Peptides against a protein of PDB entry 6B4E. Designs and how they scored, part 6

Target 1, 295 residues: chain A of PDB entry 6B4E
Amino acid sequence: TNFDKISKMFWHYKDKIAQIKQDIVLPIKKADVNVRNLLSRHKRKINPKFGQLTNSNQQLFKIQNELTQLINDTKGDSLAYHWILNFIAKAVVHQAETEVRVKPESALPLGKLTLYLLVQFPELQELFMARLVKKCPFVIGFTCEIDTEKGRQNMGWKRNNENKWEDNTSYDERMGGILSLFAIITRLQLPQEFITTTSHPFPIALSWHILARICNTPLNLITNTHFVILGSWWDAAAVQFLQAYGNQASKLLILIGEELTSRMAEKKYVGAARLRILLEAWQNNNMESFPEMSP

## One batch from the design tools (peptide; made by RFdiffusion4, then SolubleMPNN)

Design b1_p8_5_s4 (from b1_p8_5 with D2E N8S)
Fold by OpenDDE base, seed 4:
Structure b1_p8_5_s4 (fold): chain B 295 residues (1-295), chain A 8 residues (1-8)
Amino acid sequence: as target 1 above (295 residues)
Amino acid sequence: SEPPLNLS
């Protein structure tokens, strides 16, 4: 693990966020009134779609088609197109922070939708990744100290209007929700229409990076949140991860489930305790995954 | 094929 490269990647996406604001978000406010009206209408139509997802693949396909049409309507104007994709990126991450946070299994339909959009509209990939890294640096295995204000900000901690930090539980749940979504995306197969012509934009190897980078993180930087997001990842992707990498996956799961938790035992992290339970369930041939969606 | 376990 090269932490310098990870840091560079982290700051690259921070810069990307600033660039998006400067080159996409702010300019559209001065765009032609017809363009602004179009985007306002599309925003209103797109926003509820993510909440309309269910455990039904038929419903998923319907929403995919609807969103595809709405996005295609903006392609005549590059700025409008990028604006709507950025909006979608933000909306997806927001859905992870709110819905997936409280119902982790909802990551599956949301992940399927997101993966479809990422492939259908490649320009969404950098926009989405930038938003993910900003909100949840764990998606690239980045971590820093959180005993400073800047460190907390870098790790995605929020402050309210009174400049008070969010509580630990809220932060853990948000990070878990976002990481669940990303984990799901990494372990999903491409839709049939893309599988022969397109490479997976965020493949299972990125899950490998998350786990490996956390294992190599200095122990003094490991927090309860690390174990929480590992648990979220486990629920979302461990089964498919084992299928993908076999014995090598097993070794890495043992490293996070047994070795890392043991090294941090003195901290008595609740997230670590849960991860140990997940490990034990696996050892008893009782590893669970989210249920597959209905036809 | 399975990738080698490389944490570096």
Scores: peptide ipSAE 0.013, ipTM 0.680, DockQ to the pose 0.451; fails the geometry check
Fold by OpenDDE base, seed 5:
Structure b1_p8_5_s4 (fold): chain B 295 residues (1-295), chain A 8 residues (1-8)
Amino acid sequence: as target 1 above (295 residues)
Amino acid sequence: SEPPLNLS
């Protein structure tokens, strides 16, 4: 694992966030009143859509179509188009931080919707990835020390209005929610209409990167959060990961489930204990996946 | 195909 490369990628997306603010978010505030009004209306219509997802494919397709129309309405103005995509990127990640956090299986419909949008609107890809890395650098296997304020900020820790750090449980759950979404996206097949003409923007190989990079992370940087997000990933993608990479996938699952947990046993991380349970379930031929969506 | 493990 080349950690310099990972760090460069991390900072690339941090810079992208700053660039988005400078070139998209701030300029729109000075845009024509008609454009601002359009975006305000669209924002109000778009935002609830993510919460309207269910385990129904019918509902998913309905929402996909509605969002597609709303986004297309902005294409006449490049700045407006990019603004609405950035808004969507933020909204999707926010949904992961809230809904997926408490209901991991909701990552499936959200992931399907997101993947559709990423392919339908390619400009969303960099905006979305930048937001993901900012909020949850685990998605690219980045880890740094969290014994400094800057380190915590880089790892996505939040402070409240009283300048107090969020509690460990809140952080772990948020990271797990975001990682669940990303994991789902990586293991989903492209929609039927795109599968022959488009490459997957965030393929299953990115899940491989996450696991491998965490396995290669210096042990002194491994925390409970690492095990929590690995567990979240496992629930979201382990079955499909095994299908994709066979024996090599098995080796990597054993590395995280057995070897990594064993190396960190003295820490008695709750997340590690859960991951061990997942490993044991797999060994007993009881690996579970999220249920498929209904028609 | 199965990708190689990179543990370095």
Scores: peptide ipSAE 0.019, ipTM 0.684, DockQ to the pose 0.406; fails the geometry check
Fold by OpenDDE base, seed 1:
Structure b1_p8_5_s4 (fold): chain B 295 residues (1-295), chain A 8 residues (1-8)
Amino acid sequence: as target 1 above (295 residues)
Amino acid sequence: SEPPLNLS
């Protein structure tokens, strides 16, 4: 694992966030009233769509079509188009922070929708990754110290209006929700209409990177959150990961489930305990995946 | 293709 490369990637996306604000978000505030009104209306129509997802593929396809139409309506104005995609990127991540956080299986329909949009609108890919890395750097296997304010900020910790850090549980759950979504995306097949013409933008190999990079992370930087997000990843993608990489996947699952948890046993992390339970379930031939969606 | 397992 090349940590310098990972750091460069991390800061690339941090810079991208700043660039998005400068080149997309702020300019729209100065756009003509018609553009602003259009985007306001579209925002109001788009935002509820993510909450309308169910375990139904039929409902998913309906929402995909509706969002596609709404996004296409903005293509006549490049700035408006990029603004709406950035809004969607933010909204998807927010949905992961809120709904997936409390209902992990909801990552499946959300992930399917997101993957569709990422392929249908390629410009969404960088916007989405930038938002993911900002909010949850674990998605690229980035870790830094959280003993400083800047370190915590880099790792996606939030402060409230009173400059108080969020509690550990809240942070862990948010990271778990976001990581669940990303994990789902990496293990999903492309929609039928794209599978033969397009490469997967965030393939299962990115899950490999997450696990491998965490395993190579200096132990002094490993926290409960690392185990929480690994557990979230496990629930979301372990079955499909094993299907994709076979014995090599097994080795990596053993490394995170057995070796990494053992090395950190003195910390008595709750997340590590859960990951051990998942490992044991797998060893007992009881590895579970999220249920498939209905037609 | 399987990525290489590069672990320390």
Scores: peptide ipSAE 0.020, ipTM 0.693, DockQ to the pose 0.213
Fold by OpenDDE base, seed 2:
Structure b1_p8_5_s4 (fold): chain B 295 residues (1-295), chain A 8 residues (1-8)
Amino acid sequence: as target 1 above (295 residues)
Amino acid sequence: SEPPLNLS
């Protein structure tokens, strides 16, 4: 694992966030009043859609069509189009931080919707990835020390209005929610209409990178959060990961479930204990996945 | 394709 390369990627997306603010978010405030009004109306219509998802594919398709139409309405103005996509990227990640955090299986319909939009509107890909890395750098296997304020900020820690850091449990759960969504996206097949003509924008190989990079992370930087997000990933994608990479996948699952947890046993991390339980369930031929969606 | 186990 080349950590210099990973760091470069991390800062690339941090720069992208700054660019988005400068080139998309701020300029739209000076745009024509008709454009601003259009975007305000669209924002109000789009935002509730993510919470309307259920375990139904029929409902998913309905929402896909509605969002597609709303986004297409903005294509006549490049700035408006990019603004609405950036809004969607932020809204999806926010949904992961709130809803997926408390109901991990909700990542499946949200992930399906997101993957559809990423393929239908390719300009969403960089906007979405930048937001993911900013909020949860674990999605690219980036880790830094959190002994400094800047380090915590880089790792996605939040402060409230009183400048107080969020508690460890809140941070762990938020990271788990975001990582669950990303894991789901990486293990989903492309929609039928795209499978023969388009490559997967965030393929299962990105899950491989997450696991491998965490395994190679210096042990002094490994925290309970690392094990929490590995557990979230496991619930979201382990079954499909094994299907994709077979014996190679098994070796990597053993590395995170057995070897990494053993190396950190002295810390007695709760997240590590849960990951150990997941490993044992797998060893007993009882690896579980999220329920498939209904028609 | 299945990648080789390379953690580097």
Scores: peptide ipSAE 0.013, ipTM 0.684, DockQ to the pose 0.411; fails the geometry check

Design b1_p8_6_s1 (from b1_p8_6 with V4A T6Q)
Fold by OpenDDE base, seed 5:
Structure b1_p8_6_s1 (fold): chain B 295 residues (1-295), chain A 8 residues (1-8)
Amino acid sequence: as target 1 above (295 residues)
Amino acid sequence: EPPAPQLP
């Protein structure tokens, strides 16, 4: 694992966030009133769509079509188009922080929707990845120390209006929610209409990177959160990961589930205990996956 | 298949 490369990637996306603000978000505030009104209306229509997802493919397809039309309405103005995509990127991540956090299986319909949009609108990919890395750097296997304010900020910790850090449980759950979404995206097949013409923008190999990079992270930087997000990943993608990489996947699952947890046993991390349970379930041929969506 | 990483 090349940690220098990972750090460069991390800061690339941090810079991208700043660039988005400068080149997309701020300029639109000075745009023509008609454009601003259009975007305001579209924002109001788009935002509820993510919460309208269910375990129904029929509902998913309906929402996909509705969002596609709304986004296409903005293509006449490049700035407006990029603004609406950035809004969507933020909204998807926010949905992961809220709904997926409390209902991990909701990552499946959200992930399907997101993957569709990422392929349908390629410009969304960098916007989405930048937002993911900002909020949850675990998605690229980045870890830094959190004993400084800057370190905590870099790792996605939030402060409230009283300048107090969020509690550990809140942070862990948010990270787990975001990681669940990303994990789902990596293990989904492209929609049928794209599978022969387009490469997967965030393929299963990125899940491999997450696990491998965490395994290679210095142990003094490993926290409960690492185990929490590994557990979230496991629920979301372990079955499909095993299907993709076979014996090599098994080795990596053993590394995180057995070896990494054992090395950190003295810390008595709750997340590690859960991951151990997941490992044991797998060893007993009881690995579970999220149920497939209904028609 | 890619090789599995080693823990430090």
Scores: peptide ipSAE 0.027, ipTM 0.712, DockQ to the pose 0.686
Fold by OpenDDE base, seed 2:
Structure b1_p8_6_s1 (fold): chain B 295 residues (1-295), chain A 8 residues (1-8)
Amino acid sequence: as target 1 above (295 residues)
Amino acid sequence: EPPAPQLP
């Protein structure tokens, strides 16, 4: 694992966030009033759609079509188009931080919707990835120290209006929610209409990178959060990961479930204990996945 | 398939 390369990637996306603000978010405030009004109306229509998802594919297709039309309405103005995509990227990640956090299985319909939009509107890909890395750098296997304020900020820790850090449980759960969504996206097949003509924008190999990079992270940087997000990933993608990489996948699951947890046993991390339970369930031929969606 | 990593 080349950690310098990972760090470079991390800062690339941090720079992208700054660029988005400079080139998309701020300029739209000076745009024609008709454009601003259009975007305001679209924002109000788009935002509720993510919460309207259920375990139904029929409902998913309905929402896909509605969002597609709303986004297409903005294509006549490049700035408006990129603004609405950036809004969607932020909204999806926010949904992961709130809903997926408390109901992990909701990542499946959200992930399907997101993957569809990423393929249908390729310009969404960099906007979405930048937002993911900013909020949850674990998605690219980036880790830094959290002994400094800057380190905590880089790792996605939030402060409230009183400048107080969020509690450890809140941070762990938010990271788990975001990572669950990303894990789901990496293990989903492309929609039928794209499978023969388009490559997967965030393929299962990115899940491999997450696990491998965490395994190679210096132990002094490993925290309870690392084990929490590994557990979230496991619930979301372990079955499909094994299907994709077979014996090589098994080796990596053993590395995170057995070896990494054993090396950190002295810390008695709750997240590590849960990961050991998941490993044991797998060893007993009882690995579970999220239920498939209904028609 | 990428090779499995090794813990230090």
Scores: peptide ipSAE 0.026, ipTM 0.711, DockQ to the pose 0.595
Fold by OpenDDE base, seed 3:
Structure b1_p8_6_s1 (fold): chain B 295 residues (1-295), chain A 8 residues (1-8)
Amino acid sequence: as target 1 above (295 residues)
Amino acid sequence: EPPAPQLP
């Protein structure tokens, strides 16, 4: 694991966020009132769609089509198009922070929708990844110290209006929600209409990177959050990960579930305890996956 | 610490 490379990747996306603000968000605020009104209307139509997802593929396809139409309506104006995609990237991550954190299985329909949009609108890919890395650096296996304000900020910690840091539970749950979504995306197959013509933008190999990078992270930087997000990843993708990489996957699951938890046992992390339970369930041939969606 | 296994 080359941590210098990971750090460069992290800062690349941080810079991308700044670039997005400068080149997309701020210019739109100063754009023609008609353009702003159009985008405002589209935003209002798009935003509720993510919360309308269910365990139904039929409902998913309906929402996919509706969003596709709304996004296509903006393609005539490059700035408007990129603005709406950036909005979608933010909205998807927000949905992961709110809904997926409390109902992890909701990551499946959200992930399917997101993957569809990422393929249908390739310009969304960099916007989405930038937002993910900003909110949850764990998606690329980045970790830094959190004993400084800057470190906490870099790791996606939020402050409230009173400038107080969010509680540990809230942070852990948010990170878990976001990571669940990303994990789902990495393990999903492309929709049938794209599978022969397009490469997967965020393939299962990215899940490997997450696990491997965390395993190689200096132990003094490992926190309860690392175990929480590993547990979230496990629920979301472990079955498919094993299918993809077989024995090599098993070795990595044992590394995170047994070796990493054992090395950190003195910390008595609640997240580590849960991950241990997941490992034991697997050892007892009781590994579970999210239920498949209905037609 | 032993490194994580490499991608196949």
Scores: peptide ipSAE 0.025, ipTM 0.715, DockQ to the pose 0.131
Fold by OpenDDE base, seed 4:
Structure b1_p8_6_s1 (fold): chain B 295 residues (1-295), chain A 8 residues (1-8)
Amino acid sequence: as target 1 above (295 residues)
Amino acid sequence: EPPAPQLP
């Protein structure tokens, strides 16, 4: 693990967020009134779509088609197109922070939708990744200290209007929700229409990177949140991860589930305790995954 | 398949 490269990647996406604001978000405010009206209408139509997802593939396909049409309507104007994609990127991450946070299994339909959009509209990939890294640096295995204000900000901690930090539970749940979504995306197969012509934009190897980078993170930087997001990842992707990498996957699961938790035992992290339970379930041939969606 | 890393 090259932590310098990870840091460079982290700051690359932080810079990308600033660039998006400067080159996409702010300029659209001065755009032609017709463009602004179009985007306002599309925003209103797009927003509810993510909440309309269910465990039904039929419903998923319907929403995919609707969103595809709405996005295609903006392609005649590059700025409008990028604006709507950035909006979608933000909306997806927000859905992870709110819905997936409280209902982790909802990551599956959301992940399927997101993966479809990422492939259908490649320009969404950098916009989405930038938003993910800003909100949840764990998606690229980035970690820094959180005993400073800047460190907390870098790790995605929020402050309220009174400059008070969010509580630990809120932070853990948000990070878990976002990581669940990303984990799902990495372990999903491409839709049938793309599988022969397109490479997976965020493949299962990125899950490997998350686990490996956390394992190599200095122990003094490991927090309860690390174990929480590992547990979220486990629920979302462990089964498929084992299928992808076999014995090598097993070794890595043992490293996070047994070795990392053991090394941090003195901290008595609740997230670590849960991860050990997941490990034990696996050892008893009882590893569970999210149920498959209905037709 | 990449090799599994070792804890430091």
Scores: peptide ipSAE 0.027, ipTM 0.708, DockQ to the pose 0.605

Design b1_p8_7_s1 (from b1_p8_7 with T1E N5D)
Fold by OpenDDE base, seed 2:
Structure b1_p8_7_s1 (fold): chain B 295 residues (1-295), chain A 8 residues (1-8)
Amino acid sequence: as target 1 above (295 residues)
Amino acid sequence: EPPLDTPL
């Protein structure tokens, strides 16, 4: 694992967030009143759509079509188009931080919707990844120390209005929710209309990188959160990961489930205990996946 | 065997 490369990638996306603010978010405030009114109306229509997802593919397709129309309405103005995509990127990640956090299986319909939009609107890809890396650096296997304020900020820790850090449980669950969504996206097949003409923008190989990079992370930087997000990843993608890489996937699952947990046993991390349970379930031929969506 | 960081 080349950690210098990972750090460069991390800071690339941090710079992208700053660029988005400067070149998209701030300029739209000075745009024509008609454009601002259009975007305000579209924002109000788009935002509820993510919460309207269910375990139904029929409902998914309905929402896909509605969002596609709303986004297409903005294409005549490049700034408006990029603004609405950035809004969508933020809204999707927020949905992962809130709904997926408490109901992990909701990552499946959200991931399907997101993957469709990422392929249909390629400009969404960099906007979405930048938001993911800012909120949850674990998606690219980045880890730094959290014994400083800057370190905590880099790892996506939040402070409230009283400048108090969020509690460990809140952070762990929020990271787990975001990572669940990303894991789902990496293991989904492209929609039928794109499968023969387009490459997957965030393929299963990115799940491999997450696991491998965490395994190679210095042990003094490993926290309970690492095990929590590995458990979230496991629930979301382990079955499909094994299907994709076979015996090599199995070796990597053993590394995270057995070796990494054993190396950190003295810490008695709750997340590590759960990951060990998932490993044992797999060893007993009881590896579970999220339920498939209905027609 | 490929490096740990490299998918097959």
Scores: peptide ipSAE 0.036, ipTM 0.764, DockQ to the pose 0.167
Fold by OpenDDE base, seed 5:
Structure b1_p8_7_s1 (fold): chain B 295 residues (1-295), chain A 8 residues (1-8)
Amino acid sequence: as target 1 above (295 residues)
Amino acid sequence: EPPLDTPL
């Protein structure tokens, strides 16, 4: 694991966020009133759709089509198009922070929708990844110290209006929600209409990177959150990960489930305890995945 | 084959 490379990736996306603000978000405020009105209407129509997802593929396809049309309506203006994609990127991550956080299985329909949009609108990919890395650096296996304010900020910790840090549970759950979404995306197959024409933008290999990089992270930087997000990843993708990489996947699951948890046993992390339970379930041939969506 | 970014 090259941690310098990972750090460079992290800061690349942090810079991208700043660029998005300067080049997309701020300029639109000075755009033509008709464009601003269009975007305001579209935003209002788009935003609720993510919460309208269910375990139904029929509902998913409906929402996909509706979003596709709404996004296409903006293509006549490049700035408007990029603005609406950036809005979608933010909205998807927000949905992970709120809904997936409390209902992890909701990551499946959200992930399917997101993957579709990422392929249908390639410009969304960098916007989405930048937002993911900013909010949850774990998606690229980045970790830094959190004993400083800057370190906490870099790791996606939020402060309230009184400059108070969010509680540990809130942070853990948000990170778990975002990571669940990303994990799902990495293990999904491309929609049938795209499988022969394009490569997967965020393939299962990225799940491998997450696990490997966490295993190589200095132990003094490993926190309960690391185990929480590993557990979230496990629920979301472990079955498909094993299918993809076979024995090599098995070795890596043992590394995180047995070795990493054992090395950190003195900390008595709740997330680690859960991960041990997941490992034991697997050893007893009881590994579960999210149920497939209904027709 | 899995990616080269493997645990050490």
Scores: peptide ipSAE 0.033, ipTM 0.753, DockQ to the pose 0.261
Fold by OpenDDE base, seed 1:
Structure b1_p8_7_s1 (fold): chain B 295 residues (1-295), chain A 8 residues (1-8)
Amino acid sequence: as target 1 above (295 residues)
Amino acid sequence: EPPLDTPL
């Protein structure tokens, strides 16, 4: 694992966030009133769509079509188009932080919707990845120390208005929710309409990188959160990961489930205990996946 | 083949 390369990637996306603010978000505030009103209306229509997802593919396709139309309505103005995509990127990640956090299986419909949008609107890819990395650096296997304010900020920790850090449980659950979404996206097949014409923007190989990079992370930087997000990843993608890479996947699952947890046993991390349970379930031929969506 | 970024 080349950690310098990972750091460069991390900072690339941090810079992208700053660029998005400068080139997309702030300019819209100065745009004509008609554009601002259009985007305000679209924002209000788009935002509830993510919460309207269910375990139904029919409902998913309906929402896909509705969002596609709403986004296409902005294409006549490049700035408006990029603004609405950035809004969607933020909204999707927010949905992961809130809904997926408490209902991990909701990552499946959300991931399907997101993957569709990422392929349908390629400009969303960089916007979405930048938001993911900012909120949850684990998606690229980035880790830094959290003993400093800057370190915590880099790892996506939030402070309230009183400058108090969020509690560990809240952080862990948010990271788990975001990682669940990303894991789902990496293990999904492209929609039928794209599978023969487009490459997957965030393929299963990115799940491999997450696991490998975490396993290679210096142990002094490994926290409970690492095990929590690995557990979230496991629930979301382990079955499909095994299908994709076979014996090599098994080796990685053993490394995270057995070796990494054993090396950190002295810490008595709750997330590690859960990951051991997942490993044991797999060893007993009881590995579970999220249920498939209904027609 | 999986990526060459291998663990431990």
Scores: peptide ipSAE 0.035, ipTM 0.751, DockQ to the pose 0.288
Fold by OpenDDE base, seed 4:
Structure b1_p8_7_s1 (fold): chain B 295 residues (1-295), chain A 8 residues (1-8)
Amino acid sequence: as target 1 above (295 residues)
Amino acid sequence: EPPLDTPL
């Protein structure tokens, strides 16, 4: 694992966020009133769609079609188009922070929707990845110290209006929610309409990178959050990961579930305890996945 | 065998 490259990738996306603000978000505020009105209307229509997802594929397809039409309405104006995609990227990540956080299985319909949009609108990919890395650097296996304010900010910690950091549980749950979404995306197959024409934008290999990079992270930087997000990843993708890589996947699951947890045993991390339970369940042929969506 | 960070 080349951590210098990972760091460069992290900062690349941090810079991308700044660029998005400068080149997309701020310019729209000065755009033609008709464009601003269009985007305001579209924003209002798009926002509730993510919360309307259920375990129904029919409902998913309905929402996909509605969003596709709404996004296509903006394609005549490049700035408007990129603005609406950036809005969607933010909304999806926010949904992961709120809904997936409390209901991890909701990552499946959200992930399917997101993957569809990522393929249908390729310009969403960099916008989405930038937002993911900003909110949850774990998605690229980035870790830094959190003993400083800047370190905490880089790792996606939030402060309230009183400048108080969010509690550890809140942070862990948010990171878990975001990581669950990303994990789901990496393990989903492309929709049938795209499978022969397009490569997967965030393939299962990215899950491999997450696990490998965490395993190679200096132990002094490993926190409870690392184990929490590994557990979230496990619930979301472990079955499909094993299907993809077979024995090599097994080795990596053992590394995170047994070796990494054992190395950190003195910390008594709750997340590590859960990960060991997941490992044991797998060893007993009781590995579970999220239920498939209904028709 | 590839390094840990290299998927198959």
Scores: peptide ipSAE 0.039, ipTM 0.763, DockQ to the pose 0.162

